# Peptides against a protein of PDB entry 3ZOQ, part 111

Target 1, 223 residues: chain A of PDB entry 3ZOQ
Amino acid sequence: QLLQDSWWNQLKEEFEKPYYQELREMLKREYAEQTIYPDSRDIFNALHYTSYDDVKVVILGQDPYHGPGQAQGLSFSVKPGVKQPPSLKNIFLELQQDIGCSIPNHGSLVSWAKQGVLLLNTVLTVRRGQANSHKGKGWERLTDRIIDVLSERERPVIFILWGRHAQMKKERIDTSKHFIIESTHPSPFSARNGFFGSRPFSRANAYLEKMGEAPIDWCIKDL

## One batch from the design tools (peptide; made by RFdiffusion4, then SolubleMPNN)

Design b2_p20_4_s4 (from b2_p20_4, 6 letters changed)
Fold by OpenDDE base, seed 4:
Structure b2_p20_4_s4 (fold): chain B 223 residues (1-223), chain A 20 residues (1-20)
Amino acid sequence: as target 1 above (223 residues)
Amino acid sequence: SAAAERERIRAEARAQGDNV
């Protein structure tokens, strides 16, 4: 099976649907003919690192980084040794100001994923150098279903929604049951208009504590 | 809105090859 059991039980029906079969055939061509990111084995890393049952926090991204070696199947995250993109730098600046964490010497958010932070992009693949090249090809339908099954889950989730694209998913979230943290996007174009000072990390932990759950250790160790 | 315009500019910059 494509996913671990907890996610497979929630999503197996999607993989049998025509839209996903069409997406899969498109992806086969794309990976054969073009440079596509992330590596095909890394497409579902967000779901591999964070089981359906273990999700505590969701951070939504749009689509993967489209530069060489960057994307690792986790929103905003880059592989070790890769220069931190501007948005990620701003995320770490806010992390430092919010809860006092040091700026890590790498951009991997795998430690968050392993603690129950689902780092989900709405589109899970991209062509090299071509942002949004796989937009509207079927990924959004799958990732909408991921949001839906999390919204339907009995145990509450915290959704961190940076910028308009992520905030548009709020309509799919039962806000009577789940917690929403909204701000402008961490991009240099928007961060000074509400992302900085939004304190999403301490706020997320405050909600976790209120629910009787262990907080996230957001601080990232150097490699 | 000003926020929407900034996000548009970000999206355009990213489409042009910037890793935002």
Scores: peptide ipSAE 0.030, ipTM 0.663, DockQ to the pose 0.328
Fold by OpenDDE base, seed 1:
Structure b2_p20_4_s4 (fold): chain B 223 residues (1-223), chain A 20 residues (1-20)
Amino acid sequence: as target 1 above (223 residues)
Amino acid sequence: SAAAERERIRAEARAQGDNV
């Protein structure tokens, strides 16, 4: 099976649907004929690092970074040794301002994923140098289902929705059970309009504590 | 552990070519 048991039980039916089979065939061609990111082995890393049951927080991204060596299957995250993209730099600046964490010397958010932060892009692949090139090809239907099954979960989830694209998914979230943290996107084009000072990390931990859950250690150690 | 199980499944998926 493609996913670990907890996610497979929630999503297995999606992988049998025609839309996903068509997506899969498209992706096979894309990976064969073009440079696609992330590596095909890393497409579902968000689900591999964070089980369905372990999800505490969701951070939605749009699609993977489209530069060499950047994407690692986690939203906003880059592989160690890769220069931090502007949005990620701003995320770390807000993290520092919010809860006093030091700016890490790398851009890997794997430590968050391992603690139950689902770092999910709505589109899970991209062509080199072509942002949103795989938009509307089927990924959104799968990732919508991921949001749906989390929304249906009895144990509450915190959704961090940066920018309009992520906030459009709010309609799929049962706000009677789940918490939503919204702000502008961490992009340099929008961060000053509300992302900075939004304190998503301390707010998320405050909700976790209210739910009787362990808070996230958001501080990232240097490598 | 849950982490070890996830890694096992991922490794199996890679070995089978079931990456997508």
Scores: peptide ipSAE 0.031, ipTM 0.601, DockQ to the pose 0.018; fails the geometry check
Fold by OpenDDE base, seed 2:
Structure b2_p20_4_s4 (fold): chain B 223 residues (1-223), chain A 20 residues (1-20)
Amino acid sequence: as target 1 above (223 residues)
Amino acid sequence: SAAAERERIRAEARAQGDNV
């Protein structure tokens, strides 16, 4: 099966729907004819690293990085050896100011994913050098369903929504059960307008503690 | 080597510019 059991039980019906079959056929063509990121085996890494039941925090991105070796199937994350993109650098600056973590020598957020931080892009693939090239092709319907099934979960989730694109998903989140942390996007274009000083990491941990859950160790070790 | 491969990937990424 495509996903681990906890996610498969929530999403298996989506993969049988016409929209996903059309998306799949599109992707088969794209991967055959174009350079597509991430590697096809890494498309669902967010769901592979963080089970449905283990999700504590969700961080929404838009689409994968479109440069070689960058995309890791996790929002904002880059593979080791890749230069940290501007938004990720700002994320680490905020992390340092928020809770005192050192800036890591790499951009991999896998350690967050393994602790229950779902690093989900709304679009899960991209053409090399062409940001948003796979927008409106069906991914948004699947990722909306991911948000929906998390919203329906009894155990609360913390949604971190940076920027307008992520914040548009707020209408799908049951705020009677779940917590939302909103700010401007970590992009250099918007970070000084509210992202810096938003303290999403300490705020997320405060909610986890209130729920009686273990906080996230947001500090990333060097590789 | 793994280090050489990481540097190759980094160099290629720099050539395309930084992503947001």
Scores: peptide ipSAE 0.025, ipTM 0.566, DockQ to the pose 0.090
Fold by OpenDDE base, seed 3:
Structure b2_p20_4_s4 (fold): chain B 223 residues (1-223), chain A 20 residues (1-20)
Amino acid sequence: as target 1 above (223 residues)
Amino acid sequence: SAAAERERIRAEARAQGDNV
């Protein structure tokens, strides 16, 4: 069993499907022949930290960071000791401006994940130095199913969709039950066009409180 | 607890060497 029970009950059928078996065989070759990120043990970290039942917020990324030691199996997150990538720096700038959090001395978002923020990339692996190298290989079908089963959940979820790639998943989300926060991507190329000032953190918490749920402590402590 | 179970599964996944 690859996943904890809560997710396994939702996704176990996917792992038996031909597309995933093909993906798995591809990944076996890739990890054997290439440097692939994240570590194969960390591929499903988003699902490990945040159970299906505990998901309060979803933040969608595209694919993992493709540099050494960066990818943590969580969207936008980097391992401690790794320089914060530009998009992550902008996330923290918006966090500071939105709700007054200090900029942490690291880029790990594990504390969010542990609180019910599903930090999901749509593609869960990448070849070193080759962004989107595993696009269209099967991950999108699995991660679409993750979105689907969350959309089908009775308990509401907040989806934070930064940029067009994430926003394309909106069609899979039942907006009669779930809330969507949309803005431009935190990338330096787009952040000033709507991400900054979008206040996704306070907005997410406002909805959580309205739903009778505990808000996320978005502030990240230094390590 | 659910949190403890998640951590167990995560630790086991790391111990077995892959999560694929």
Scores: peptide ipSAE 0.027, ipTM 0.549, DockQ to the pose 0.019

Design b2_p20_5_s2 (from b2_p20_5, 14 letters changed)
Fold by OpenDDE base, seed 1:
Structure b2_p20_5_s2 (fold): chain B 223 residues (1-223), chain A 20 residues (1-20)
Amino acid sequence: as target 1 above (223 residues)
Amino acid sequence: DAEAAARAALEALRKAELGG
């Protein structure tokens, strides 16, 4: 699937750069020699579901889930039928406490993506069973550019930054026109230290309403 | 098999790189 024109216009120069060409060659070898997630057709799903112009909210993740059938190219999201990972379970718990949504019977966040929530990992691929195995291979430069072009956009964006890794990207965001929501990570190891009770969903919608934008329907229907 | 996976990956990336 081709990138939408709005993203292509913002990223076309990156795809011609040596770092990305090297990344592409690396990925060709990795997908041939290893089990890599997500499926190669799903790598850019975040950009496919949410155009550059339609981005309202950004939620940053690190890299894809590394188990079979889990990753679908969206941060924190898992394909239907897959057991919800611990961090995702905590996201739904906070969602319930924040705005009263029921816990869905699946882990797909596609409905958020379709409403303008860019579910972006900083690294877009991973080897099976090897977290961060594709760290430092070029994805971070591309995803930094994604953050940069969003920061440069005149129409404001809301960035939800859970944990230190995501919060390190704050320096790239023009806080004079964009909004930041920060807390600890939804991981079981950190969620009780600030994520729970942070109410990122209602806060995001409050900013959207202030901007005259339609709020996100964060509640996810059962499948 | 491995070659098919490599081709699929390359094709998916190329599609993205050519824009919409």
Scores: peptide ipSAE 0.146, ipTM 0.772, DockQ to the pose 0.020
Fold by OpenDDE base, seed 5:
Structure b2_p20_5_s2 (fold): chain B 223 residues (1-223), chain A 20 residues (1-20)
Amino acid sequence: as target 1 above (223 residues)
Amino acid sequence: DAEAAARAALEALRKAELGG
């Protein structure tokens, strides 16, 4: 028996399905036999920090960082004290250019999550040093459902879709209710092809204000 | 604290899911 929460109510049926049970069993083996990121306590951090009802913005990532100490269960985010990955550095560069925020001395995006930015990876775990190692194991079906239930929500959501992988989820989003912000990925391989100058942060806040909601304070304070 | 309660619920889920 579990305590009730907004995400549990939205996702409880998924947890009863065979695919998720298989995923669960896989994860048990993986965490026992391999070094898996993030820490098992952090797998659902995106849902921990941002309730279903509190979601204002969704930023989709693919899968967690696969280096030691990096992943903290939030897309693009790294734990304090961890060197900022290239994509995250570019995110902060765009943030600075977009709305004038200083580059923070850490890479934690927890402050965004606490304000209603769902930092969701489509795959929530990864083996150390092996990008996409848990692709196709069941996470995508769960996270698709997360997108679906948000799309079904009456209160509008802003989806920030960086790159092709995230943009493939657009078909699941009711654009009659929800807002989409698209650009190339912040990766060094693609950032100069459209991510830089896309101004996703000010655009998101513009939508929030139009909806009569409080904007996100995107600026991250130093620790 | 609603946030704390939600966090606890999800943590309970995690523990149930992973056997921890």
Scores: peptide ipSAE 0.038, ipTM 0.660, DockQ to the pose 0.016
Fold by OpenDDE base, seed 3:
Structure b2_p20_5_s2 (fold): chain B 223 residues (1-223), chain A 20 residues (1-20)
Amino acid sequence: as target 1 above (223 residues)
Amino acid sequence: DAEAAARAALEALRKAELGG
């Protein structure tokens, strides 16, 4: 489907730039010659589920899961029926400890996206079994622009930045207008060093309420 | 197969480029 009008207005100039045309040609070759995730129809799912105007919270990831059937175009999210990756399991553990939500029997975060949580990876595609294989190919420039246009928005946004990679984007965020929630990454290698106990979900909702906006229902129902 | 995948990728990207 086409991008929503609100995102189109913000990003239309990027699609005409040489870097994006080169990225498009690269992706055409990659999808032809390799198994690429997510499905090409799902690349922009984060923007499809959450319009520019509806963004309340941003959660940044690096690149999509690179296993079969996993990636669905949303950071940290996996399609129903897919085993929850370790980082996602830890996200749900923190969710349970933070605000009392039950651990869902699936890993789809679509319900968050529909409420205004932009689940954005900085790189939107990956080769099967090859993490970071599409790093430095042009996606970062587009997703930097997504961060920039959100930073320029008058209505405040909450950015949840887990780990160093996401936190490097902080320089692009106007902290005079927007809120930042930072911790270590939910990965098993780093979660115990600050992610657990960081309570990003309740903190995000506290900011939303202060802004006079409806909080996110972070609890995910079983399928 | 390969050509179909390439077309699908191109179509998905073009849909974004065409806007709303």
Scores: peptide ipSAE 0.143, ipTM 0.778, DockQ to the pose 0.020
Fold by OpenDDE base, seed 2:
Structure b2_p20_5_s2 (fold): chain B 223 residues (1-223), chain A 20 residues (1-20)
Amino acid sequence: as target 1 above (223 residues)
Amino acid sequence: DAEAAARAALEALRKAELGG
């Protein structure tokens, strides 16, 4: 699972830094001693599916789902056969209301990733049953760099920032070049306070069309 | 197996770190 050349060129310096080496050693211990999600082969799936140059849209999450079989290295996405988590269900409800897509019979967002939607968590691993267990261990520095290099890219990017955690990254985004779509988080605790009706999918496509780029086909086919 | 898991993790990370 080599990173695509475009990401390697942007991130190679990070892998040489002490913080990342410490993170790596931590992960070695964690995967050895506990059940860690996602599978180690899937940690960088967001970067594997969407090259640096092909990024059209970024959707930021916090950390992976911590239940068995759920996380697949993409923010908000779950493997086929896994029931849709509440936040993901709300995402699909908004998708349906926004642009008329049917609710898919699975929760995999891989089709988005393949079209240039970078589904990035700020923390890329988690212990089973322990949300935020790998917070503050080094992932945030790497993912901040991912945001930074995208911000520095000449070709515009659309950042979809749901909730306060994601919105804290706004200061790293050059809004003279890039577009930001903000709302409350799709979580049941916050969705009614702004997420529903925010129409992020049609708004993102409107920006893409303005840029002369192909819109995202947000509708997800059943498997 | 803990050792197998550790090896798999290291391999995955190594592959990513050698992406170029």
Scores: peptide ipSAE 0.137, ipTM 0.784, DockQ to the pose 0.020

Design b2_p20_5_s3 (from b2_p20_5, 18 letters changed)
Fold by OpenDDE base, seed 5:
Structure b2_p20_5_s3 (fold): chain B 223 residues (1-223), chain A 20 residues (1-20)
Amino acid sequence: as target 1 above (223 residues)
Amino acid sequence: EEEEELAKKLEELLKAELGG
């Protein structure tokens, strides 16, 4: 599937660069020799669901879930029918406490993506059972460029940066134009140290309203 | 066998993204 024209215009130069060609060849080998997640058709789902022009909010993740059937090309999101990972459970707990949404019976965040929430991992593929196995292979350069072109956009973006890894990207964001929401990571190991009570969802909507934009409907319906 | 199929799908996808 082709990327939306808006992303193609922003990223076409990257796809012609040597680093991306090397990444592509690496991925071809990996998918041939290893079990890689997500499905190859889903690698760019974040860009498919949310066009460059439609981005309102960015939520950065690290890399895809590495268990069977989990990753769907969206940060923190899992396919319907998949048990919610601990971090996602905590995200929904904060969502409930922040704006009163019920906890959904699934973990798909596609409804957010369709509303302009770019659910972007910094690394877009992973080997089964091997977290960060595709770290440093070229994805970070592409996803850095995604952040850069959004930062360069005149229309403001809200970046939600959970944890140190995501927060390291703050240096790439023009904070004179764009808004940053930072807290500790939703992981069980860090959530109680600042994620819970950070109210990222209501804060994001408050910024959207200030910009004269429609807020995100963060509440997720059961399937 | 499944991985080979995935590799083929990936190649098709990436070629399409590159405007080929």
Scores: peptide ipSAE 0.030, ipTM 0.674, DockQ to the pose 0.020
Fold by OpenDDE base, seed 1:
Structure b2_p20_5_s3 (fold): chain B 223 residues (1-223), chain A 20 residues (1-20)
Amino acid sequence: as target 1 above (223 residues)
Amino acid sequence: EEEEELAKKLEELLKAELGG
């Protein structure tokens, strides 16, 4: 029997619902006929690295990177050895300006995930070279449920919502219990309009400290 | 432990349906 605070216990009912079964059937066809990212074994990495009870911070992304070898099942994160995408570079620039971290020589955010940062995309798969190709296929319903069960949790969560897409989820979050950090998206097209200088990392840690929790070590070591 | 249990369940689901 799984622990009460496990993701399986929180989400098992979703996996039995028709929408998810349809999603799975779609994914079976997609992975068989197309190049889909991430690897099927990595789809739920965000949940693997960060248990329901261990979630301290949520960072929402839209969908996985759609280039070869990039996506690893974590929002904004790329596998080691992969060139840092522009948005991720800007995330690290803000990290440096916010709390003084050095720019890492890789783009893996696994160290954040292991500390309780849920790196969740709202859509968990994508076709190669086709951004949002799996939008509206069922993932959003599952990831909405993930947000909902976190919102219902008694222990507060910090939600970092970059850009309008992520901010649309704010209505699902009980702001009487949980903390929201909002800014423009780290994309080069929007970062200078509010993301830079938003200091999400220090602000998140300030909330954690106020709650009596250990802050996140946001600094990422070189590999 | 909790993460491992989840991983096993998800892997079973994925392998059964997406592993072919």
Scores: peptide ipSAE 0.028, ipTM 0.635, DockQ to the pose 0.017
Fold by OpenDDE base, seed 4:
Structure b2_p20_5_s3 (fold): chain B 223 residues (1-223), chain A 20 residues (1-20)
Amino acid sequence: as target 1 above (223 residues)
Amino acid sequence: EEEEELAKKLEELLKAELGG
């Protein structure tokens, strides 16, 4: 039996709405006609790994990596064996400088997801080699609803918002209940303008501790 | 348990249609 605070109970009404049906039909065509990432089985990995009630931290991304074998259905995360993208490398550099974690030999953030870090992209699919190709097709409405239902949750959430795109979601977050950690994006184009030294990992854990919750073990073991 | 139930529901929505 589904829990009252499960993702299904929070989102089931969205799946019945016309916009989602249109999105679904679009995705059917796209997956049939194009190479789409991630694998269709991985589209909702963020929700699979982190239940509604278990969310402690949210890290927002834009859309999946669009190269072969990269996207894992988790924001910023890549499958093991895949070269770490520049933004992810910078995330690990900040992680090392912030709390002393070693840089892992892979880019999978599944260990974070399993601890309650919702690694959510605002758009959940992309065409191979075509960044933002599925922008404005309906995903944003669903993921906005995900943010909304988390914002409405009584138990506080920590939102880590890197860059302008993610920060635009602040208007949907009740900051009287929830905590926001903001900086520039980890991209090489912006990381030196505020991401490095922002210490999002220690700050997130500090909030969790204040709430009486277990901190996240951000350190990732080698595979 | 919650993850399994969610996965099942989401698969019902997408798997059969997107995997074809």
Scores: peptide ipSAE 0.028, ipTM 0.650, DockQ to the pose 0.017; fails the geometry check
Fold by OpenDDE base, seed 3:
Structure b2_p20_5_s3 (fold): chain B 223 residues (1-223), chain A 20 residues (1-20)
Amino acid sequence: as target 1 above (223 residues)
Amino acid sequence: EEEEELAKKLEELLKAELGG
């Protein structure tokens, strides 16, 4: 792994672009005037926990949970002590059925992130109680760039794309190098239509092993 | 080391301005 392939080196040019500066100004206003999630320190947690070169798997979400204390800057993940949201519960149910993991007593996916699972939302902030409130404000351009630079990476990545929103990003992924795992979304509204039984965890590990990479320990220990 | 560098750069970008 090369230090020059850090997220900063991959994304630094984006932070200087007008769209990001506009986004930044918007965020400054939003955080000052309203309750915004996650905490400003946690916005880039996905990138903090998983470096550019350490990415093995990407799981795309839409935007952060918009309830108090939930979002921690990782897609689908919630802070310890927070009730597991329905989609996350279904993720753990599939995990149990797929590879036999016990359902943890918390919803933090930090252990995945530390192993190279990039838990990326396409939009990285949200107003309290207002889903998609920061849609179309600039985050999508940055996160598209994140997908692009991963797609351009020579070392293969596994993209897990649950639902239509995530699957729309498939066109940005070079499938000659990278692997895609697709199913319906883990939401209660769609999970029984294809998510359950999709076995994304074992399939991801199968790809990793084929590539000579260490598999992900998807099982999450209780806190 | 890479993570530390990233953290530093990102924190500089968001420092005080976003309340982080």
Scores: peptide ipSAE 0.032, ipTM 0.688, DockQ to the pose 0.017; fails the geometry check

